Peptides against a protein of PDB entry 4KTY. Designs and how they scored, part 2

Target 1, 266 residues: chain A of PDB entry 4KTY
Amino acid sequence: YVLNDIGVIFYGEVNDIKTRSWSYGQFEDGILDTCLYVMDRAQMDLSGRGNPIKVSRVGSAMVNAKDDEGVLVGSWDNIYAYGVPPSAWTGSVDILLEYRSSENPVRYGQCWVFAGVFNTFLRCLGIPARIVTNYFSAHDNDANLQMDIFLEEDGNVNSKLTKDSVWNYHCWNEAWMTRPDLPVGFGGWQAVDSTPQENSDGMYRCGPASVQAIKHGHVCFQFDAPFVFAEVNSDLIYITAKKDGTHVVENVDATHIGKLIVTKQI

## One batch from the design tools (peptide; aimed at target 1 Q197)

Design b1_p8_3_s3 (made by RFdiffusion4, then SolubleMPNN; from b1_p8_3, 4 letters changed)
Fold by OpenDDE base, seed 5:
Structure b1_p8_3_s3 (fold): chain B 266 residues (1-266), chain A 8 residues (1-8)
Amino acid sequence: as target 1 above (266 residues)
Amino acid sequence: PSIKLGEE
């Protein structure tokens, strides 16, 4: 998990699983220096740089450009004229070296690019890390742990009322660490996500969230466990908005979200 | 990735 500098990222659809190669390049010249530079830009205290909890949380914030002029600018509008299309990247090295050289955010990334760069960052700093792909990944934007899908009377989605969304797939990272700040048994793999999705206590960041805690329904544990839980286990609530303004719960689907979670052992 | 809504 630390020594392998080439990996595979899963993407596509649950019924059409695809893979792409990604070069992490954590041992290439200038990459470790860039990771240290990232922590410098974050103004991270030296005392915290040896703590994987703090490092992974800072990394989740700094790999995206939001809030802090971090590494990558996300774009999902299929207009990438001012940079490199997300699909054109083949590894982390060019991105990180460009960031270090220009001292400005690099354009553009999507989830697998964020996850790839973040994986390099973690591995460079000696934190075992892997990329995880979740198919039918929920994005809960109001922290109610469910996907509220509002429907018109004709059954079509009311996009104005529907604020939550579901990605066909989403990539994030898991980092291996002890969690002395949590009860015994909740160390090990921790979910961390650098794709800017939700504000977490003032910054677009996510994690570390204990995978074991989430699996056992402990969403009260820091950090961002409710959000990660929702990504993999939220129910879809289909609500019909009637013309008279009333809402009727028409269907509940507890099996759609987190249909498949894939990670490669490296 | 792409956003899916509804019963897809």
Scores: peptide ipSAE 0.177, ipTM 0.811, DockQ to the pose 0.146
OpenDDE base, seeds 1, 2, 3, 4: peptide ipSAE 0.055, 0.099, 0.093, 0.055; ipTM 0.742, 0.790, 0.738, 0.752

Design b1_p8_3_s4 (made by RFdiffusion4, then SolubleMPNN; from b1_p8_3, 4 letters changed)
Fold by OpenDDE base, seed 3:
Structure b1_p8_3_s4 (fold): chain B 266 residues (1-266), chain A 8 residues (1-8)
Amino acid sequence: as target 1 above (266 residues)
Amino acid sequence: PSIKLGQE
């Protein structure tokens, strides 16, 4: 969880699971310095740098470029003219070293790239971490813990009304830490996500959210537990938008989201 | 249904 500098990231489809190698390189020259630099750019107080709760939360914000000129610029439009396509990256080292050298966000990343770099960041700072892949991962846009999918009368998705989305897969991280800020039993693995998905109290970040709390349906605990819960356990609500402006619930699917969650055991 | 897909 800390010492392994090469990993495997799961991706693809739930019925066609794929793996890719990723070099974390947390022991490579300049990587620790870069991780410290990331915290410097975040203007993180020295007193907080020994707290894995604060470090992981700052890391979730800073590994993405949003808000704070963090490490990676996300792009999902298949147009990567001003950088490196996300699929071209094979590890964290080149990304982090480029960030340190240029002092500008690196282009481009998607979820596995964010997760890979974030995993390096966490491990480099002595936080046990692993990458998690969730197949059929929900992106709850309005914090109602459900995926509201609006359909036209012809059955096509009404993209104007549908704000929530489902990824075929999504990668994030789990970091091991105690949670003295939470009730007993909610330490251990904490979900943290550096892929910019939703604003959390002013910036694009996510976690740490107690995996144990989420597993037991406790979404009231900081940080971002409702969002992470929704990623793995949202109902799909299919709503037909009628021509007369009325909405009718056509179907509810409680089994689609979070169909498979995979992490490498090391 | 999946609305967004990974790069691959």
Scores: peptide ipSAE 0.141, ipTM 0.755, DockQ to the pose 0.402
OpenDDE base, seeds 1, 2, 4, 5: peptide ipSAE 0.067, 0.144, 0.046, 0.036; ipTM 0.767, 0.759, 0.732, 0.723; seed 2 fails the geometry check

Design b1_p8_4 (made by RFdiffusion4)
Pose (drawn by RFdiffusion4):
Structure b1_p8_4 (pose): chain A 261 residues (1-241, 247-266), chain P 8 residues (1-8)
Amino acid sequence: YVLNDIGVIFYGEVNDIKTRSWSYGQFEDGILDTCLYVMDRAQMDLSGRGNPIKVSRVGSAMVNAKDDEGVLVGSWDNIYAYGVPPSAWTGSVDILLEYRSSENPVRYGQCWVFAGVFNTFLRCLGIPARIVTNYFSAHDNDANLQMDIFLEEDGNVNSKLTKDSVWNYHCWNEAWMTRPDLPVGFGGWQAVDSTPQENSDGMYRCGPASVQAIKHGHVCFQFDAPFVFAEVNSDLIYITAHVVENVDATHIGKLIVTKQI
Amino acid sequence: QYKISLSY
């Protein structure tokens, strides 16, 4: 989780698992300096850089280009003007070195690309890290920790009212650290996510959210635990437009995996 | 990566 500079990112389906190799390249010439440049550009106060909670949260904001001209721009537009399609990248090095050289956000990326770059950032600085993949990953748009699926009278999905969504898969990172800001028992792996989905305190960032706190539903502990809980375990609520028609308690988060040791 | 369609 610190010294391995290559890895595997899982994707596809639960019974059709695909792998994508990834070069983290945290030891390549120019990468460590690039990680420092990322924190400089985020205008991160130097006095907080010894705190992995802060470093990881800044990283979750700065790896994406929204709000702060950070590292990577997301796209699903099937055109990818003036850049590289997200699927073309095979590691983090070219992205990070291009960012340092051009001093401009790099185009383009999707969730595994954000996760790969963020993993490089964490391991390069010495924060143990890994990439996790969540199949049937919920995206909660109204912060009620459930998927609200609105139905027309005919029972079909009302696409105008329905805003929540589910991904075939989503990838984020876990960073290892104590959580002196939380009661004892909530350190260890913290979920951190640099893929923009929902604002957290006015910026696209997410975490660190204690995985242990998410497991027992104690999502009151900072940061962004309710959103992460909703990604892995929200119920689907079918609502006829308002009458609750049905509840699917098993659809979301069918499987979560990471590369073996 | 894509969003799935849900139905009832």

Design b1_p8_4_s1 (made by RFdiffusion4, then SolubleMPNN; from b1_p8_4, 4 letters changed)
Fold by OpenDDE base, seed 5:
Structure b1_p8_4_s1 (fold): chain B 266 residues (1-266), chain A 8 residues (1-8)
Amino acid sequence: as target 1 above (266 residues)
Amino acid sequence: QYVLELTY
């Protein structure tokens, strides 16, 4: 989890699982220096740099460019005129070295790129880490632990009213650490996510959220447990918005979200 | 294609 410098990332569809290699390159020249630079840019105090909880949380914020001119600019519109298409990246090294050299956010990333770079960051700093892919990954934007899908009377999705979304797949990271800030038993793998999805106490960051806590429904545990829980467990609520302004729940699907969670077992 | 797609 620390020594491997090449990994596999799962993507695609649940019924058409695909894999790609990713070069983490945590031992390449300049990468450790860049990771330290990232923490410097975050203005992280020295006392926190030895704490994997703080480091992973800062990393989740800084690997994305939002709020703090971090490493990667996300783009999902299939227009990448001012940078590199997310699919063109094959590893973390070029991204991190470009960031260090230019001191400006690198364009562009999507979830697997964020996860790849974040994995390098974690491993480089001695934190065991892996990439996790969740198929049918929910993005709850109103923190109600549901995917509220609003429908027109004709059955089509009302995109104006529907703010929640579901990704065909989403990649994030799990980092291994003790959690002395949580009850006994909730250490181990912690979900952390650098893809800018939701604001967490003022910044686009996510985690560390105890995987064990999520599995047991402990959404009150720091950090961002409700969001991570929703990514893997939320129900789809189909709501018809009537012309008269009334809302009618048409269907509830408790099986759609988080159909498969995959990680490389190394 | 690696690009993410929304689903419902």
Scores: peptide ipSAE 0.137, ipTM 0.830, DockQ to the pose 0.313
OpenDDE base, seeds 1, 2, 3, 4: peptide ipSAE 0.087, 0.127, 0.116, 0.099; ipTM 0.807, 0.825, 0.820, 0.810

Design b1_p8_4_s2 (made by RFdiffusion4, then SolubleMPNN; from b1_p8_4, 3 letters changed)
Fold by OpenDDE base, seed 2:
Structure b1_p8_4_s2 (fold): chain B 266 residues (1-266), chain A 8 residues (1-8)
Amino acid sequence: as target 1 above (266 residues)
Amino acid sequence: QYVLELSY
């Protein structure tokens, strides 16, 4: 999880799982220097650079360009005229070296690109890390741990009222570390995510969230456990918005979200 | 090829 410089990222659909190769290149020339530069740009205190909790949280923020002119600009509108399409990237090295050279955010990324670059960052700094793919990944935007899907009276989704969403798949990272800030037993794998999805205490970042805590429903544990929990275990709540302004719960689906979570064992 | 799709 530290020494491997080539990996596999899972994507596609739960019933049609696909894989792509990704070159992490954490040992390539200039990559370590770039990772240090990223932490310098974040103005990270030197005393914190040896703490994987702080490093992974800073990395989560800095791999995306939001807030701090970090590494990657996300784009999901299929318009990539001012950069490189997310699908054209084959590894982290070119992205990181471009960032270091230009000192400006690199265009463009989506979840697997963010996860790939973040994986390089973590491994380069000696933190064991892997990419995780969640199929039917929920995006809870109001922190209520459920997906509220509003329907018109005709049964169609009301896109104006429906703010939550579900991705067919989403990639993030797990980093291995001790968690002395949590109760005993909640160290080990920690979910961290650099794809800019939600604001976490003033910045677009996510984690580290204890995987063990998430599995056992301990959403009160820092950092961002409610959001990660919702990604993998939220219920779908179908609500009909009546013309008179009233809401009626039509259905609850507790099986749709997080149907499969996959990672490569290397 | 790697298109993310939103569903409800």
Scores: peptide ipSAE 0.098, ipTM 0.814, DockQ to the pose 0.321
OpenDDE base, seeds 1, 3, 4, 5: peptide ipSAE 0.055, 0.057, 0.055, 0.074; ipTM 0.769, 0.784, 0.768, 0.797; seed 4 fails the geometry check

Design b1_p8_4_s3 (made by RFdiffusion4, then SolubleMPNN; from b1_p8_4 with I4L S5E)
Fold by OpenDDE base, seed 3:
Structure b1_p8_4_s3 (fold): chain B 266 residues (1-266), chain A 8 residues (1-8)
Amino acid sequence: as target 1 above (266 residues)
Amino acid sequence: QYKLELSY
């Protein structure tokens, strides 16, 4: 999990799983320096740099450009006019070196690019890490652990009211660490996500969230367990917005989200 | 990646 400098990232559709090679390049010249530079840009205290909890959380924030002029600018508009299309990247090295050289965010990334760069960051700093792909990945926008799908009275989705969304797939990272800040048993793999999705206590970051805690429904444990839980296990709640302003739950689908979670075994 | 169109 630390030694491999080439990986495979799963993407595509649940019924058409695809793989792409990704060069992490954590041992390439300048990469460690760049990772340290990232932490410097984050103004991370030296005392925290040995703590994988802090490092992974900072990395989650800094691999995206939001808030802090971090590494990657996300774009999903299929235009990418002022940079490199996300699909053109084949590894972390060029991105990180460009960031180090330009000292400006690199354009553009989507989830696998964020996850790839973040994986390099974690591995470079000695944190065992892997990329996880979740198909039918929920994006809970209002932190209620469910996908609220609002319907018009005619049954069509009200896109204006429906703020929650579902990715065909989403990639994030799992980092291995102890969690002395959590009860016994909730160490090990921690979900961390650098793709800017939701604000977490003032920054676009996510995790570390204990995978064990999530699996056991413990969403009260830091960090961002509710969001991660929702990504993999939220129910779809179909709600009809009545003309009188009332909402009626029409249906609940507990099977739609998190159809498949895949990670490369190393 | 892309956001799925949801329907009921």
Scores: peptide ipSAE 0.655, ipTM 0.963, DockQ to the pose 0.946
OpenDDE base, seeds 1, 2, 4, 5: peptide ipSAE 0.621, 0.030, 0.625, 0.034; ipTM 0.957, 0.721, 0.957, 0.741

Design b1_p8_4_s4 (made by RFdiffusion4, then SolubleMPNN; from b1_p8_4, 3 letters changed)
Fold by OpenDDE base, seed 4:
Structure b1_p8_4_s4 (fold): chain B 266 residues (1-266), chain A 8 residues (1-8)
Amino acid sequence: as target 1 above (266 residues)
Amino acid sequence: QYKLKLTY
């Protein structure tokens, strides 16, 4: 999980699983220097740089450009005229070296690009890391642990009534570390995500969230456990928005979100 | 393939 410089990222649809190769390049010239530069840009104290909890949290913030002029600008609008389309990237090296050279955010990324670059960052700093793909990945925008789907009276979806969304797939990272800040048993794999999705205590970042905690429904543990839990286990709540302004829950689907979670074994 | 928002 540290030594492999080439990986596979899963994407596509749950019924049509696809793979792409990704070159992490954590041992390439200038990459470690760039990772250190990223932490410098974050103004991270030297005392914190040996703590994988702090490092992974800072990395989740800095791999995206939001808030802090971090590495990658996300784009989902299918307009990539002022940079490189997310699908054109094949590895982390070019992105990180461009960032180091230009000292400006690199355009553009989506989840697998963020995850690829973040994986390089973690591995460069000696943190075992892997990429995880979640199919039917929920984005809970209002922190209610639900995926709200609002329907008009005719049964059509009204997307204006919520910012919640479900992605066909989403990629994030798991990083291996001890969690002395959590109860015994909640160390090991921690979910961390650099794709800018939600604000976490003032910054677009996510994690580390204990995978064991999430699996057992312990959403009270830092960091961002409710959000990660919702990504993999949110119930779909179908709500009819009536003309009189009332909302009626029509159906609940507890089986749709997180239908498949895939990671490559080392 | 880009990630897609799903409609239900």
Scores: peptide ipSAE 0.331, ipTM 0.916, DockQ to the pose 0.512
OpenDDE base, seeds 1, 2, 3, 5: peptide ipSAE 0.319, 0.038, 0.069, 0.148; ipTM 0.903, 0.756, 0.764, 0.822; seed 3 fails the geometry check

Design b1_p8_5 (made by RFdiffusion4)
Pose (drawn by RFdiffusion4):
Structure b1_p8_5 (pose): chain A 261 residues (1-241, 247-266), chain P 8 residues (1-8)
Amino acid sequence: YVLNDIGVIFYGEVNDIKTRSWSYGQFEDGILDTCLYVMDRAQMDLSGRGNPIKVSRVGSAMVNAKDDEGVLVGSWDNIYAYGVPPSAWTGSVDILLEYRSSENPVRYGQCWVFAGVFNTFLRCLGIPARIVTNYFSAHDNDANLQMDIFLEEDGNVNSKLTKDSVWNYHCWNEAWMTRPDLPVGFGGWQAVDSTPQENSDGMYRCGPASVQAIKHGHVCFQFDAPFVFAEVNSDLIYITAHVVENVDATHIGKLIVTKQI
Amino acid sequence: QYKLPFSY
């Protein structure tokens, strides 16, 4: 989780698992300096840089270009003007070195690309890290920790009212650290996510959220545990527009995986 | 990566 500069990112379907190799390249010339430049650009106070909670949260904001001209711009537009399609990248190095050189956000990326770059950032600084993949990953748009699916009278999905969504898969990172800001028992792996989905305190960032706290539903502990809980375990609520029609308690988060040791 | 449609 620190010294391996290559990895695997899982994607596809539960019974049709695909792998994508990834070069983290945290030891390549220019990368460590690039990680320091990322924190400088985020205007991160130097006095907090010894705190992995802070470093990881800043990283979750600065790896994406929203709000702060950070590292990577997300796109699903099937055009990718003036850049590289997200699927063309095979590692983090070219992205990070281009960012340092051009001093401009790099185009383009999707979730595994954000996760790959963020993983490089963490391991390069010495924060143990790994990439996780969540199949059928929920995106909760109204912060009620459930998927609200509104139905028309005919039973079809009302696409105007329905805002929540589900991904075929989503990838984020886990960073290893103590959590002196939380009661004992909630350190270890922290979910951190640099793919923009929902604002957290006015910026697109997410985490660190204690995985142990998410497991037992103690999502009151900072940061962004309710959103992460919703990604892995929200119920689907079918609502006819208001009458609750049905509940699917098993659809979300069918499987979560990471590369073996 | 893509979003899955909802159905009932």

Design b1_p8_5_s1 (made by RFdiffusion4, then SolubleMPNN; from b1_p8_5 with K3T S7T)
Fold by OpenDDE base, seed 5:
Structure b1_p8_5_s1 (fold): chain B 266 residues (1-266), chain A 8 residues (1-8)
Amino acid sequence: as target 1 above (266 residues)
Amino acid sequence: QYTLPFTY
């Protein structure tokens, strides 16, 4: 989890699972220096740099460019005219070295690129880390732990009212650490995510959220447990918005989200 | 990576 410099990332569709090799390159020249530079750009206190909780949280913020001129700019519109298409990247090294050299965000990434770079960051700093792929991954935008799907009276989805979304797949990271800030038993793997999805207390970041806590439904634990819980366990709530302004729940689907969660265990 | 359309 620390020594492997090449990994496999799962992606694609649940019915057509694909794998891609990713070179983490945490031992390559300049990478450690770049990781330190990232923490410098985050203005992270030296006293916190030895704390994997703080480091992983800062990393989740800084691997994306939002808020803080971090490492990667996300793009999902299939137009990559001012950078490199996300699929063209094969590893973290070129991205991190470009960031260090240019001191500007690198274009472009999607979830696996964010996860790949973040994995390098974590491993480089001695934090055991792996990439997790969740198929049918929910994006709850209003923190109610549901996918609220609004329907017109004719049964069609009202795209204007429906703000929540579901990724065909989403990649994030799990980092291994103790959680002395949580009750006993909630250390170990912590979900952290650098893909800019939601604002968390002022910045686009996510985690660390205890995997064990999420598994047991403890969404009250820091950090961002509700969001991570929703990614893997949200119900789809189909709601008809009537012309008179009333809402009627038409259906609930508890099987749609988180159809498969996979990770390379080595 | 892309968002899936909802269907009912």
Scores: peptide ipSAE 0.621, ipTM 0.958, DockQ to the pose 0.901
OpenDDE base, seeds 1, 2, 3, 4: peptide ipSAE 0.029, 0.330, 0.343, 0.349; ipTM 0.700, 0.853, 0.857, 0.861

Design b1_p8_5_s2 (made by RFdiffusion4, then SolubleMPNN; from b1_p8_5 with K3A S7T)
Fold by OpenDDE base, seed 3:
Structure b1_p8_5_s2 (fold): chain B 266 residues (1-266), chain A 8 residues (1-8)
Amino acid sequence: as target 1 above (266 residues)
Amino acid sequence: QYALPFTY
């Protein structure tokens, strides 16, 4: 989880799982220095740089460009004219070296690119890390642990009212660490996500969230456990918005989200 | 393949 510099990232759909190679390149020239530079740009205190909790949280913020001019600019609108299309990247090295050289965010990334770069960052700094792919991954944007899908009376989705969304797949990272800040048993793999999805206490970051805690329904522990829980376990709530302004729950689907979570076994 | 948001 630290020594392997080439990986496989799962993507596609649950019924058509695909893999792509990704070169993490954590041992390539300039990559460690770039990771240190990333922490410098984050103005991370030296005292925190040995703490994988702090490092992974800072990394989740800094691998995305939002808030802090971090590494990658995300784009999901099929407009990649001012950079490299997300699908063109084959590894982390070029991205990180470009960031270090230009000192400006690199365009463009999507979830697997964020996860790939973040994986390099973590491994460079000695944190065991892997990429996780979740199929039918929920994006709960109001932190209610459910996907509220509002429907018009004709059955069409009301896009104005429906703020939550589902990804066909989403990639994030798991980092291995102890969690002395949490109750006993919640160390080990921690979900961290650098894809900018939701604001977490002032900036776009996510985690570390205890995988064990989430698996056992404990979402009260830092960081961002409710969001990560929702990604893998949200119920779909179909709500009809009536003309009179009332809302009626038409259906609940508790099986759609988190159909499959895949990671490469190393 | 890009990740695609959707709503069923």
Scores: peptide ipSAE 0.361, ipTM 0.919, DockQ to the pose 0.497
OpenDDE base, seeds 1, 2, 4, 5: peptide ipSAE 0.281, 0.305, 0.296, 0.307; ipTM 0.892, 0.909, 0.903, 0.907

Design b1_p8_5_s3 (made by RFdiffusion4, then SolubleMPNN; from b1_p8_5 with S7T)
Fold by OpenDDE base, seed 2:
Structure b1_p8_5_s3 (fold): chain B 266 residues (1-266), chain A 8 residues (1-8)
Amino acid sequence: as target 1 above (266 residues)
Amino acid sequence: QYKLPFTY
């Protein structure tokens, strides 16, 4: 989880799982210096740089360009002018070295690119890390742990009212650390995500969220446990919005989200 | 990756 500098990332569809090779390159020349530079750009105190909780949280913020001119600009519109299409990247090294050289965000990434670069960052700094892929990954935008799907009276989805969404797949990272800030038993793997999805206390970042806490429904534990829980376990709530403003729940689907969570064993 | 459409 630290020594391997090449890996496999799962993507595609749940019924047609695909893999892509990714070169992390955490031992390549200039990469450690770039990771230190990232923490410098984040204005991270030296005293916190030895704390994997703080480092992983800062990394989740800085690997994306939002808020802080971090490493990667995300794009999902299939128009990648003035940059590199997300699918063209094969590893983290070129991205990180470009960031260090230009001192400007690199274009463009999607979830596996964010996860790949973040994995390099974590491993480079001695934090055991892996990439996980969740198929049918929920994006809860209002922190209610539900996918609220609003229906018109004719049964069609009201796209204007429906703000929540589901990715065909989403990649994030798990980092291994102790959690002295949590009750006993909630150390180990922690979910962290650098893909900019939701604001977390003023910044686009996510985690570390205890995998054990999420697994046992402890969404009150820092950081961002409700969001990560929703990604893997939210119910679809089909709601008809009546003309009088009342809401009627038509159906609940508890099986749609989190069809499969996959990671490559190191 | 892409966002899946909802259907009912």
Scores: peptide ipSAE 0.673, ipTM 0.965, DockQ to the pose 0.915
OpenDDE base, seeds 1, 3, 4, 5: peptide ipSAE 0.635, 0.213, 0.034, 0.031; ipTM 0.959, 0.814, 0.718, 0.715; seed 4 fails the geometry check

Design b1_p8_5_s4 (made by RFdiffusion4, then SolubleMPNN; from b1_p8_5 with Y2F S7T)
Fold by OpenDDE base, seed 1:
Structure b1_p8_5_s4 (fold): chain B 266 residues (1-266), chain A 8 residues (1-8)
Amino acid sequence: as target 1 above (266 residues)
Amino acid sequence: QFKLPFTY
């Protein structure tokens, strides 16, 4: 989880799983220096740089360009006119070296690009890390642990009444660390995500969230456990919006989200 | 990746 410099990222559809190779290149020239530069740009105190909790949280913020001129600009508009299409990247090295050289965010990334670069960052700094792919990954926009789906009286979906959405797949990272700030048993793998999805206490970042805590339904522990929980375990709530403004729950689907979570064992 | 439309 630290020494391998080439990995496999799962993507595609749950019924048509695909893999792509990704070169992390954590040992290539200039990469460690770039990771240190990223922490410098984040104005991270030296005293915190030995704490994997702080490092992973800072990394989740800095691998995306939002808020802090971090590494990658996300784009899903399918034009990518002023940079490299997300699908063209094959590894972290070119991205990180471009960032270090230009001192400007690199265009463009999607979830697997963010996860790939973040994986390099974590491994460079000695934090065991892996990429996780979740199929039918929920994006809970209002932090209610539900995917709210609003229906018109005729049964058609009204997509304007909610910002909740579901990715066909989403990639994030798990980082291995102790969590002395949490109860005993909630160390180990921690979910962290650098794809800019939601604001977390003032900036686009996510985690570390205890995987063990989430598996046991404990979303009260820092950081961002409710959001990560929702990604893998949100119920679809089908709600009819009546003309009189009342809402009626028509159906609940507890099986749609998080149909498959995949990670490579190395 | 892309967002999936909801259906009922």
Scores: peptide ipSAE 0.591, ipTM 0.952, DockQ to the pose 0.920
OpenDDE base, seeds 2, 3, 4, 5: peptide ipSAE 0.033, 0.470, 0.077, 0.461; ipTM 0.705, 0.925, 0.774, 0.920

